# Designs tried in a protein design run: peptides against a protein of PDB entry 3T6J. Part 225

Target 1, 375 residues: chain A of PDB entry 3T6J
Amino acid sequence: PIVESYIGFIESYRDPFGSRGEFEGFVAVVNKAMSAKFERLVASAEQLLKELPWPPTFEKDKFLTPDFTSLDVLTFAGSGIPAGINIPNYDDLRQTEGFKNVSLGNVLAVAYATQREKLTFLEEDDKDLYILWKGPSFDVQVGLHELLGHGSGKLFVQDEKGAFNFDQETVINPETGEQIQSWYRSGETWDSKFSTIASSYEECRAESVGLYLCLHPQVLEIFGFEGADAEDVIYVNWLNMVRAGLLALEFYTPEAFNWRQAHMQARFVILRVLLEAGEGLVTITPTTGSDGRPDARVRLDRSKIRSVGKPALERFLRRLQVLKSTGDVAGGRALYEGYATVTDAPPECFLTLRDTVLLRKESRKLIVQPNTRLE
Target 2, 372 residues: chain A of PDB entry 3T6J as posed
Amino acid sequence: PIVESYIGFIESYRDPFGSRGEFEGFVAVVNKAMSAKFERLVASAEQLLKELPWPPTFEKDKFLTPDFTSLDVLTFAGSGIPAGINIPNYDDLRQTEGFKNVSLGNVLAVAYREKLTFLEEDDKDLYILWKGPSFDVQVGLHALLGHGSGKLFVQDEKGAFNFDQETVINPETGEQIQSWYRSGETWDSKFSTIASSYEECRAESVGLYLCLHPQVLEIFGFEGADAEDVIYVNWLNMVRAGLLALEFYTPEAFNWRQAHMQARFVILRVLLEAGEGLVTITPTTGSDGRPDARVRLDRSKIRSVGKPALERFLRRLQVLKSTGDVAGGRALYEGYATVTDAPPECFLTLRDTVLLRKESRKLIVQPNTRLE

## One batch from the design tools (peptide; made by RFdiffusion4, then SolubleMPNN)

Design b2_p22_5_s3 (from b2_p22_5, 10 letters changed)
Fold by OpenDDE base, seed 3:
Structure b2_p22_5_s3 (fold): chain B 375 residues (1-375), chain A 22 residues (1-22)
Amino acid sequence: as target 1 above (375 residues)
Amino acid sequence: MTGVFYEEYQPEVARPGEVLVL
């Protein structure tokens, strides 16, 4: 329909245990022009799923063609307005019944209203490129994040009758080289098992899918980017992610050793993965601002995205998926919390960087919801 | 899991900021 809406207990980000949904509702209008790109992405989704760095046995057995539309939000009732949505939030339903994706186009349009002079933590030479391509790159990221991030992967399940949705004899864990040793039992869900890390872990997986697949030429072509423009979109998408990982430190509470925002934690984890890759891919340099106070710069070496970044992200993303599929909470928690740990250890000194982030923090953006009329 | 993507959303920041119209 041209007008879309939903209402109910939908998102669990506000629950520390990731289980209880927040009451949410929206009304939006379909943006037909912007939806065309997402329709092309859907048309390629089955093929693009095969490009993900896990065996087909860890992917959904049957591709269920989802809807994907760009929406202009008229009203949104909830704790925050997302840039994209994938529903339902139940993995079992996503596997058996399918899902729907939306991009909230007008939210995306206002997300990057930062003026050049207020744009923090970027090299001066990157600012104009970032401003030019942040919108388009984010469209790509959201599309991939929702459709191929949240829309990908299989949970290994044993049902109430004892039947498995995978062949225990032939399916091999690509990380261990062994048969599958763990799965979800009847009544166990992603959220129930992974609990406190479930939301952030899944967001991290989805964001990683976006970064990984945005390197695929077909994806950029779908969004209308070719040649130098495609490379710039890729660069800015990755640059935005590593910058976001630094910005994420605002949402860490050292005294409680916890994160207050799932997506920001996810972005920090990705930053840590890319920093660990080394080889000069990502560099965070403490600096002094023009005001004489602490500042920082994030540098991403464009030439190393494919050679260094992609392999690092591939390995990490595969591990995320394997641990998710097998319900390996111990392994998943160890991996994720390891990268989500914030210390002041060199060379990054993240707690010190957090002070810089807080010092340079922008004022909260206040979103005013529009009106519309029939003509 | 939950299927929402936020761009630099600051749910716990209660301070004045730029007003953005959707």
Scores: peptide ipSAE 0.149, ipTM 0.715, DockQ to the pose 0.252; fails the geometry check
Fold by OpenDDE base, seed 5:
Order: sequence, then structure tokens, then C-alpha cells
Structure b2_p22_5_s3 (fold): chain B 375 residues (1-375), chain A 22 residues (1-22)
Amino acid sequence: as target 1 above (375 residues)
Amino acid sequence: MTGVFYEEYQPEVARPGEVLVL
């Protein structure tokens, strides 16, 4: 088998300032069969990048074909085991040298296992569909998230000699209609500038890319879905995201006004964006469970994903990218923290919903190392 | 950069309710 490994101070999710890496490592085996679909995605990546809602001037100048491999993890040492990874974490290196994507296939496999009776916050009519398509939709989302999420966008940089990697006279900010007013200086990085919001903001951008691009027929075809199946995969992917945004409230600490998990904060932000879109796209309804205690239901109107959801996400995603590219920390923080704010204000009453989420939470899962054998 | 985390374990929770083998 082909063995892959990495080790070092890699991910900064546990640093309050989003800069210092946590020591992490894994040993994994390449799953050749599962890698094939991601290879097809890579083959279409250059074209799909053009579908993202920002001008080419905000995208990488040169497309560097990345690797994308599905891995079966033998051992993982860290604070949490991901479903997918994009490395390196340095945007300058991603732009100039390239990057690698991995999907942790056996992690995804265990994540697919959902018991219907334990599936919270969904309408009964959605549960069977959700169970059926959760796995396939996750494959789509992870692939897009890593490859076209983390793998997309350009940082505007002024180097140590004062040279810019963009034309200051011709590049226009699509949000303001003006020339570019801010950029990264020598020694400044994404993490150093955006600090406390950097990790979650980037995850939000990547998740948003996944939702946005999963609407593209070519993406569904790459993953082997057509017709009604493709529409169901789209629906379940979006449904999963809005549900995850509700579940995310578990990771918010009201007393400290902070989030404990970057991805969950990102998912909550996306939920807020889609709720703001209105028009009946997303509805969260407090209910009473069969046990007589508080419950809730999330409804996503399938018919409004493209007409309401996509435009809302497009605008939001473009803003995320523009603010990232320009190093506009003030604008980025205002945008992101605005959507990440958790209050008990009507109509959503998120703090009250959080109590419901906590009441309905599942027991902690423990993931253990697999056994290996020769076959 | 780590990509996707879903419903992962909570470090503050003392005991797991389910054991998943990769």
C-alpha cells in the first residue's frame, strides 16, 4: 500500500489568535478507488474556479494543479480528527508552490453512520432522504471545501521591495467599485492579520464555496449524480449545512461570548446568512418533543435554494473573498462577527435554541484506531 | 488547513457514549 504521513505544528484552531500551530500527526494508507472521484474534481478545478463569484483578479494568477488523495487513517494524533485537510496553511506557499488535499475516507465513513431515531432537528419527511444522501453529499462538500474552498482566492501582497502582485491601477474592488485600498505587507499573513477570526472565517469561506459550487451540474456529474439524485444530493448538502448551523450553538459559550470550534462557528454564520435571505428559504421552528421537552425543526425549502439561497450566498461569499484578498481586517471582522453574534433576539432567539440544542445533544463519540491485516 | 469537522467529540465530556472504529 501507499503510505502517507505528516507531523508537526500544523493547525492553529486552538490558538486564540489563530496563529500558533497545534502539534499533530497521522499515518494513513492511500485509498486508490476513493481517490478517483477527487482526481476528476481536480481535472475540472481550473474551470470550476472561474465559477466562483469574484473577478479573476481576485483569483490566483496561475492555476497550480494540486494533489487530492483519499486516505484511510491508521493513526491520528491531535485534538480532533478531520474529514478533510488542505496543506500547507501558508497562503503565499499555496499561491506560489501549490497545495495538497486529502479526504480522510474512513473518518467520513464513520460520520455517515446515522441512526434515524437519533437524528435531531429534521422533519420526519426529510430523515430518510437525509440518511440516504448524507454520505454522498459529504463527499461532495469535502471535495469542494478543500480543493476549491481552501484552494481558491488570491491575497494582494506588497513585497519587501515595494512591488505589488496586482495592478493597482486596473484592479477594481467589486464591492466598492474603487481601486484596491489595502493589501498584505511583507511579513503579514492571513493569520497574523485576521487573528481571532482567521480560522473560522476561512472555514466559512470554504464551506460557502462547497454549497455554492455543489449547485453546478458538472460537480454533481463528477461525483456520479444526475437527474433527481443530483437534486437530492444538493438538497441534503444544504439541509445538512443549515442543520449544522443550529447544532453549532453547542460550541458557543454565552458567558464568554466566544466560540470553541471554528468550523461550527462558520456553519452558524452560514445559517445566519441563509436566514437573512428570507423568503421562506430556511425556517427554524421550536417544537415539543415526544418526551414533552423542548425540540426544534429546521426546514429548507428545496425550491428556493437556487432562487433565494444561491444569490444570498454569492453576495456573502464574494464579500468574504474581497475582504480576505485586500487584508481588510476591519471590514472582515465587522462582517463576520456580525453574523457570528449569538443573542436571544426574536425571531430566532438563538440563546433559547441553544438550550434546546444542548438538551437534545448526543453523547460524545470516541474514535479509535483501526486494525490492519494482510488480505 | 484542516477542512471539515462534523459532530466531533467534546473534550469536556468525561465519557463517550459511542465508540467508532475507523
Scores: peptide ipSAE 0.195, ipTM 0.738, DockQ to the pose 0.210; fails the geometry check
Fold by OpenDDE base, seed 1:
Order: sequence, then structure tokens, then C-alpha cells
Structure b2_p22_5_s3 (fold): chain B 375 residues (1-375), chain A 22 residues (1-22)
Amino acid sequence: as target 1 above (375 residues)
Amino acid sequence: MTGVFYEEYQPEVARPGEVLVL
């Protein structure tokens, strides 16, 4: 078998400043069959990058073909096991040297098994569809998230010699209509500038890229979905995200006004963006469960994903990228923390919903090392 | 600042409710 591994201080999710990596490592076997769809995604990546909602001047100057492999993990040592990975975590290296993507295929596979009776916060009519398409939609989301999320966008830089990696006279900020007014100086990085919000902000950008690009027919075709199946995959992917935004409340600590998980914070932000879009796109309704205790339902109007959801996400995603590219920490923090704020304000009453989420919390899953066999 | 963590894995909880084999 083809074996891949990594080890070291890699992911900074547990650093409150987003800079220091947790020591982790894995050993995995390449799943050749499952890698094929990601190879097709890589083959289309250069074209798909052009579909992202920012000018080419905010994208990489040169496309560097990354590696993308599906891995079956034999062991993973760390605080948590991911579904996908994009490395290195340094944007400058991603721009100039390249990057690698992996999907942890067997981690995704265990997510396919959902007990219908334990599936919280969905309408009964959505549960069967959700169970059917959660796995496939996750494959799409992870692929897009890693390759075209983390693998996209340009940082504007002035080097130590005073040279810019962009034309100051011709590059226009699409949000302001003005010339670029801020950039990264020599030695400044994404993590060093955005610090406490860097990890979650970047995850939010990557998740948003996934949702945005999963609407593109070419993406669904790459993953083997057509017609009604493609539409169901889209619907379930978006539904999963808005549900995840509700579930995310578990990872908020009201007393400390902080989030304990970067990805869940990101998903909550996306939920807030889609709620703000209005027009009945997303609705969260407090209910009473069969046990007589508080419950809730998330509804996503399928017919409004493209008409309401996509434009809202487009605007938001563009703002995320522009603020990232220009190193505008003040603007980026204002935007992101605004959507990441959890209050008990109506109509959502998120702190009250958090109590419901905690009440409906399932016991944690423990993932253990698989067996290998010769066939 | 990369990757998607499996949302069902909650390291802060001391005792698991279900064991999943990869």
C-alpha cells in the first residue's frame, strides 16, 4: 500500500492566538479509488477558482497544482481527528510553493451512519434525505473546503525591499471602489495579524467556499451527481451547514464570551449570515420534544438557496476575502465578531437556543484505530 | 488553520457514548 504520514506542530486551533501548533501525527493508507474524484476536482481547480466572488487580482497570480489524496487513517494522535486537511498552514507558502490536500476517507465514512431517531433539529420530512445524502455532501464539502477554500486567495504583500506583489495603481478594492490601502508587511502573516480570529475566520471562508461552489454544476458532475441527485446533495450540504450552526452553540461559553472550537464558530457565523439574508431562507423554530422538554427545528427553503442564499453568501465571502487579502484586521474583526456574537436577542434568542442544544446534546463519539486485513 | 474536524468527536468530554472504528 501507499503510506502517508505527518507529524509535528501543525494545527493551531487550540492556540488562542492562532499561531502555535498542537503536536499531532497520523499514519494513513492511500485509498486510490476514493482519490479519483479529488483528482478530477484538482484538474478543474484552476477554472473553478475563477468562479469565486473576487477579482483575479485577489487570487493567486499563478495556479500551483496541488496534490489531493483520500486517506484511510490507521492512527491519528491529537486532540481531534479531522475529516480533511490542507497543509502547509502558511499562506505565503501556499501561494509560492504549493500545498497538499487530504480527505480522511474513513473518518468521513463513519459520519455516514446516522440513527434517524437521534438526528436532532431537523424536520421529519428532511431526515431521510439528510441521512441519505449527508455522506456524499460531506465529500463535496470537504473537497471544496480544502482545495478551493484554503487553497484560494492572495495576500497583498510589500516585501522588505518595498516592492509590492500587486499593482497599486490598477488593483481596485471591489468593496470600496478604491485603490488598495492596506497590505501585509514583510514578516507579517495571516495568523500574526488576525490572531485570535485567524483560525475561525479562515475556516469560515473555507466553509463558505464549499457552500458557494457546491452550487456549480461542474462540481456536482465531478463528484458524480446529476439531476435530482445533484440538487439533493446541494440541499443537504446547505442544510447540514445551517444545522451545524445551531449545534455550534454548544461550543460557546457565555460566561467567558468565547468560542472553544474554531470550525463550530465558523458554522455559527454562516448560519447568522444566512439568517440575515431573510426571505424565509432559514428558520429556527423552538418546539417541544416528545419528552415534553425544549427542542428546535431548523428549516431551509430549498427554492431560495440560489435566489437568496447564494447572493448573501457571495457578498459575505467576498468581504471575507477582501479583508483577508488587504490585511484589514479592524474591518475583518468587526465583520467576523459581529456575526460571531451570541446574545439572547429576538427573534432567534441564541442563548436560549443554546440551552436547548445542550439539553439535546448527544454523548461524544470515540474514534478508535481500525483493523487492517489482507483480502 | 486548515481542515475540517469531525464534529462528532468532542475531546472535552471525559467518557464517550459510542465507539466508532475507522
Scores: peptide ipSAE 0.123, ipTM 0.721, DockQ to the pose 0.215; fails the geometry check
Fold by OpenDDE base, seed 2:
Structure b2_p22_5_s3 (fold): chain B 375 residues (1-375), chain A 22 residues (1-22)
Amino acid sequence: as target 1 above (375 residues)
Amino acid sequence: MTGVFYEEYQPEVARPGEVLVL
């Protein structure tokens, strides 16, 4: 078997300022079969990057072909086990040296084991479809999230000598229609500038890229989905995201006005974006469960994903990228924290929904690392 | 960055209710 490993101070999710890495490591075996799908995605990456909703001037100047591998984890040391990883975490290195993506295949496989009777917040008519396609749709989402999410976009930089990595006279901010007014100065990084929102903001951008690009037929084809199956994968991917946005409320602490999990905050933000789009795209309905206690249902109108959802997500995703590229912390914080705010305002009454989410919370799952055997 | 956390991972919960083997 091909063995891969990494070790070091890598992920900064436990740093309130998003800068200091947690010491972690893994040992894993390459899953050749699943890796082949990701290799096809890599082969299409340069073209797919052009489908992202920002001008080429906001994308990396040079496409550096990354590595993407599916890994079966033998051992993982850290505070949590991810489904996917994009490294390094330094945007400058990503732009100049490239990056590597991994999908933790056996972690994903465990996540696919959904019991219908335990599946919360979905309409009955969606449950079987969700169970069938959750795994495959999540493979698509992880692949896009890592490769084209974290792997996309350019930071505008002025170097130590005062030179810019963009043409100040010709590059136009697509949101303002004006020339670029802000950038990263020497020594400034994504994490140093955006600080407390950096991790969650970037995860939100990456998740949004996944949702946005999963609508592209070429992406679905790469993963082996066509026709009705492709449409079902798209639907379930979007449905999973809006459901995750509701579930995310578990990780909000009202008393502290803070989020305890960056990815969950990101998913809630996306839910808010899609709710704001209106037109019946997403509906969250408080209900009463069979036990007589509060429950809720999330409905996604599949017929409105492309007509309502995609444009809303496009606008939001473009704003995320533009604010990131220009180092506009004030604008970025205003945008992101605005969507990340949890209140009890109607119609959603998110604080009340949070109580429902907590009431319906599943028991924590313990992930146990496997044994390996020689045949 | 770690792209996606396992959705069912609940770091705030002291005791797990189910054991999943990778």
Scores: peptide ipSAE 0.126, ipTM 0.714, DockQ to the pose 0.213; fails the geometry check

Design b2_p22_5_s4 (from b2_p22_5, 12 letters changed)
Fold by OpenDDE base, seed 2:
Structure b2_p22_5_s4 (fold): chain B 375 residues (1-375), chain A 22 residues (1-22)
Amino acid sequence: as target 1 above (375 residues)
Amino acid sequence: MTGVFYEEYQPLIARPGKVIKL
């Protein structure tokens, strides 16, 4: 078997300022069959990057072909096991040296084992479809999230010599129609500048890239989905995201007005964006469960994903990238925290929904690390 | 960056140990 490992101070999710890494490590075995799908995605990455909703001037100047591998984890040491990883976490290194992506395939497989009777907040008609396609759709989402989410975009920088990595006279901000007014100065990084919102904001951008690009037929083809199957994978991927946005409320602390998990905050933000799009795209309806207690249903109109959802997500994702590229912390914070705010305002009444989410919360799953045997 | 944390860690249904054929 091909064995991969990493160890060190890697992920900063537990740092309130997003800067200090937690000590983490894994040992894993390469899953060759699943890795082949990600290799095909890598082969298409340069072309797919052009499909992202920002000008080429906001994308990396040179595409550096990354590695992407599916791993079966033997041991993992850390506060949480991810579904996917993109390393290094330093944007400068990603731009100049490249990056590596991994999916933790056996962790994903465990997460897909959902019992129908325990599946919360979905319409009955969606449950079987969701169970069938959750795994495959999540493989697509992870691949796009890591490779084309975290692996995309350019930071505008002025170096210590005063030189810019962009043409100040010709590069136009697509949101304002004006020249670029802000950038990263020497020594400023994404994490140092955006601080408390940096991790969650970047996860939101990466998740949004996944949803946006999963609509592209080439992406579905790479993963082996065509026709009705491809449409079902798209639907379930979007449905999973809006459901996740509701589930995310578990990780909000009303008394402190803060989020305890960056990815969950990101998913809630995406839910808010898609709700704001209106036109019946997403509906969250409070209900009463069979037990007589509060429940809820999330409905996604599949026929409106492309007509309503895609344009809304496109605008939002472009704004995320433009604010990131230009180092506009004030604009970025205003945008992101605006969508991340949890109130009990109608029509959604998110604080009330949070109580429902907590009431319906499943016991936290523990991943038990596997044993290996030589046959 | 760590990509996706699964929200619903379902209890590890002891899947029959994935025999990784080495």
Scores: peptide ipSAE 0.034, ipTM 0.587, DockQ to the pose 0.237; fails the geometry check
Fold by OpenDDE base, seed 4:
Structure b2_p22_5_s4 (fold): chain B 375 residues (1-375), chain A 22 residues (1-22)
Amino acid sequence: as target 1 above (375 residues)
Amino acid sequence: MTGVFYEEYQPLIARPGKVIKL
């Protein structure tokens, strides 16, 4: 077996300022079969990066072929177990040295074991499809999220010698139509500048990349999906995201006006973006459960994913990237916190929905260390 | 920053469990 491991101060999710890593580590075994899918994704990465909704000037100057491996985790020591990882968590190193991606395949597999009767907030007609394709859609989403989400985009930097890594005269901000007016100075990092929103913002960008690029036929082909199956994977991936945005309300603390989980905040933001797109793309309907207590249903109109959802996400994702690249903290914060705000305003009444989410909360899943066997 | 969390899991604990074929 091929064994991979890492250990150290890596993820900064538990730092309120997004800067200090938590000590964690894992030991895992390479899943060769699943890794082959990610290898194909890597082989297409350079081309797929061009499909992202920002100018090439906002993408890395040189494509560095990353490593991507699917792992079956034997042990994971940390505050939470991710489904995927992209390292290092330093944008400068990602730009100059490259990065490694991993998918924690058996972690994803645990998420697949949802009982239909316990599946909350979906229409009955979607439940079977969701159960069937949740796993495959997660594989797609994780792959895109890590490789092309976290692995994409350029930070504009002025080095200690005053040199820029971009042409100040020719590079245009696609949002403003103007020359670049802000950048990272020597010693400034993504985390240091964006601080309290950095983690969630970056997760939101990466999740958005996943949703956006999963619409590309080549991506689905890489993962072995064609025709109706590909469309179902797309639908379930998007459906899962909008459902996750609702579920995210569990991780909001109204009394403190804060979010307790970066990824969940990101998913809520995406939900808000897709709701804002309107046109019946996403609908959240309060209902009454069979127990006579509050419930809700999330509906995603499959037919509007490409026509309504994609353009909305495209615009949003471009804004995220442009603000990130230029180090525009004020603009980035205004954008992100705007979508991350939870109120009880109609029509959604998110605070009321939060009560419903809490009422329907499922028990935490327990992941246990597996045994290994040679056959 | 990176890492995908789809759900909040309890930390992995050492117990007999699923067998991974090597």
Scores: peptide ipSAE 0.033, ipTM 0.596, DockQ to the pose 0.336
Fold by OpenDDE base, seed 5:
Structure b2_p22_5_s4 (fold): chain B 375 residues (1-375), chain A 22 residues (1-22)
Amino acid sequence: as target 1 above (375 residues)
Amino acid sequence: MTGVFYEEYQPLIARPGKVIKL
């Protein structure tokens, strides 16, 4: 078997400032069959990067072909098990040396073992489709999230010698129409500048890339989906995201006005963006469960994903990238925290919905690591 | 930053252990 491992102070999600890594490690075996899909995605990555909604000047100057493998995890030590990983976490190294992507395939398989009767907040008519395509859609999302999400975009930097990695005279900010007015100085990093929002903001960008690019036929083809199946995978991927945005409310602490999980905050932000798009794209309806207690339903209008959802996400994603590239912390914080704010304002009444989410909360999954034996 | 998809921690559904052939 091909064995992969990683170990060290890697992920900074537990650091309030996003800087200090938590000690984490795994031992895994390469799943060759699943890796083949990600290899095809890698082969298309350079072209797919051009589909992202920012000018080439905001993308990496040189495409560095990354490694992407699907892993079956044998042992994992850490505070949480991810479904996908993109490392190193240093943007400078990603831009100059490259990066590696992994999908934790057997973790994904466990995560989505949802019983139909326990599937909350979906319309009854969506449940079977959701169950069928949740796994496949998530493979697509993880691949895009890691490879083209975290693997995309350029930071504008002035080095210690005063040289810029971009042409100050010709590069235009697509949001303002003006020359670039801010950048990262020597020693400044994404995490150091954006600090408390850095992790969640980046996850939001990566998730948004996944949703945006999953609409591209080539992506679906790479994963083996065509025709009606491809459309169902798209629908379920978007449906999962809007549902996740509702579920995310569990991880908000109203008393502290804070989020306890970066990815869930990101998913809530995306939900807010798609709700703001309006036109009946996303609807959250409070209901009464069969037990007579509060419940809710999330509805996504499939027919409006491309016409309403894509343009809304495109604009939002471009703004995220531009603010990231330029190191505009003030603008980035204003944008992101605006969408991350949880109030009880109508029509959504998110704090009330949070109570419903908590009421319908399922028990936390326990992931049991396998025992191995030599045969 | 590394994309970490945290699973919805739902109760242990004991799926039959996937035999990973080493």
Scores: peptide ipSAE 0.033, ipTM 0.579, DockQ to the pose 0.279; fails the geometry check
Fold by OpenDDE base, seed 3:
Structure b2_p22_5_s4 (fold): chain B 375 residues (1-375), chain A 22 residues (1-22)
Amino acid sequence: as target 1 above (375 residues)
Amino acid sequence: MTGVFYEEYQPLIARPGKVIKL
């Protein structure tokens, strides 16, 4: 078998400042059958990167073909088991040396076992479709998130010798129409500059890339979806994201005005962006459950994903990238914290919705890691 | 950032052991 493993200080999600890595490790076996679609995605990556909503000057100068495999995790030691991984986490190394992507296939498969009667916050008409396509849509999302999310974008850098990795005279900031006015200096990193928002901001960017690019027919074809199935996968992927944004409220602590999970904060931000787009794209409706207690429903208008959702996400995603590339911490923080703010303001009343989310919360779920034998 | 994607909620699922043929 092909065995993959790593060990070390890898992920910084548990550090409030996003800098100190948690010591973790895994041992996994390559799932050859499930890796084929990711290999096709890699083969198309250079072309798909051009579909991202920022100028080529904000993308990596040279595409470095990464590895991307599906893994069956045998053992994972850490605070949580991810669905996908993109390493290294250092943007400079990603730009100069490349990166590796993995999908943790047997972790993803756990998502398939949702009981219909326990599925919260969806309309009844969406539940069967959601159950059917959650897994496949999540495969698409993970692939895009890792490869084209974390694997995309350029940091503008001035090195110790004063040289720039971009042309100061010709590169224009698409948001301002002006020349680039800020960049990373020697010793500055994404994490060091953006600090408390760095992890969540980057997750938000990666998730947004997934949603944005899943609309591309070539992506769906790579994953084996065509026609009505492709449209259902798109719908469920977006539906899952907006639902996740609501569920994310569990991980907000009002008393401390902080988020306890970077990905969930990111998903809430995306929900806010899509709500702001308006036009009935996303609707969250407080309801009363069959038990007479508070409940809620999230509705996504399928017909408005392309017309309303995509443009809103495009603008937002471009801003995320531009602010990241230029090291504009003030602008980045203002943007991101603005969408990450949880209040009880109408019409959404998110703090009230949080109470509903907590009320409807399921018990903590666990993954029983597999045993493997050699024959 | 650190490049990890987490599923929202992972159901409790026991996976069967994998037999690897060499």
Scores: peptide ipSAE 0.031, ipTM 0.600, DockQ to the pose 0.357

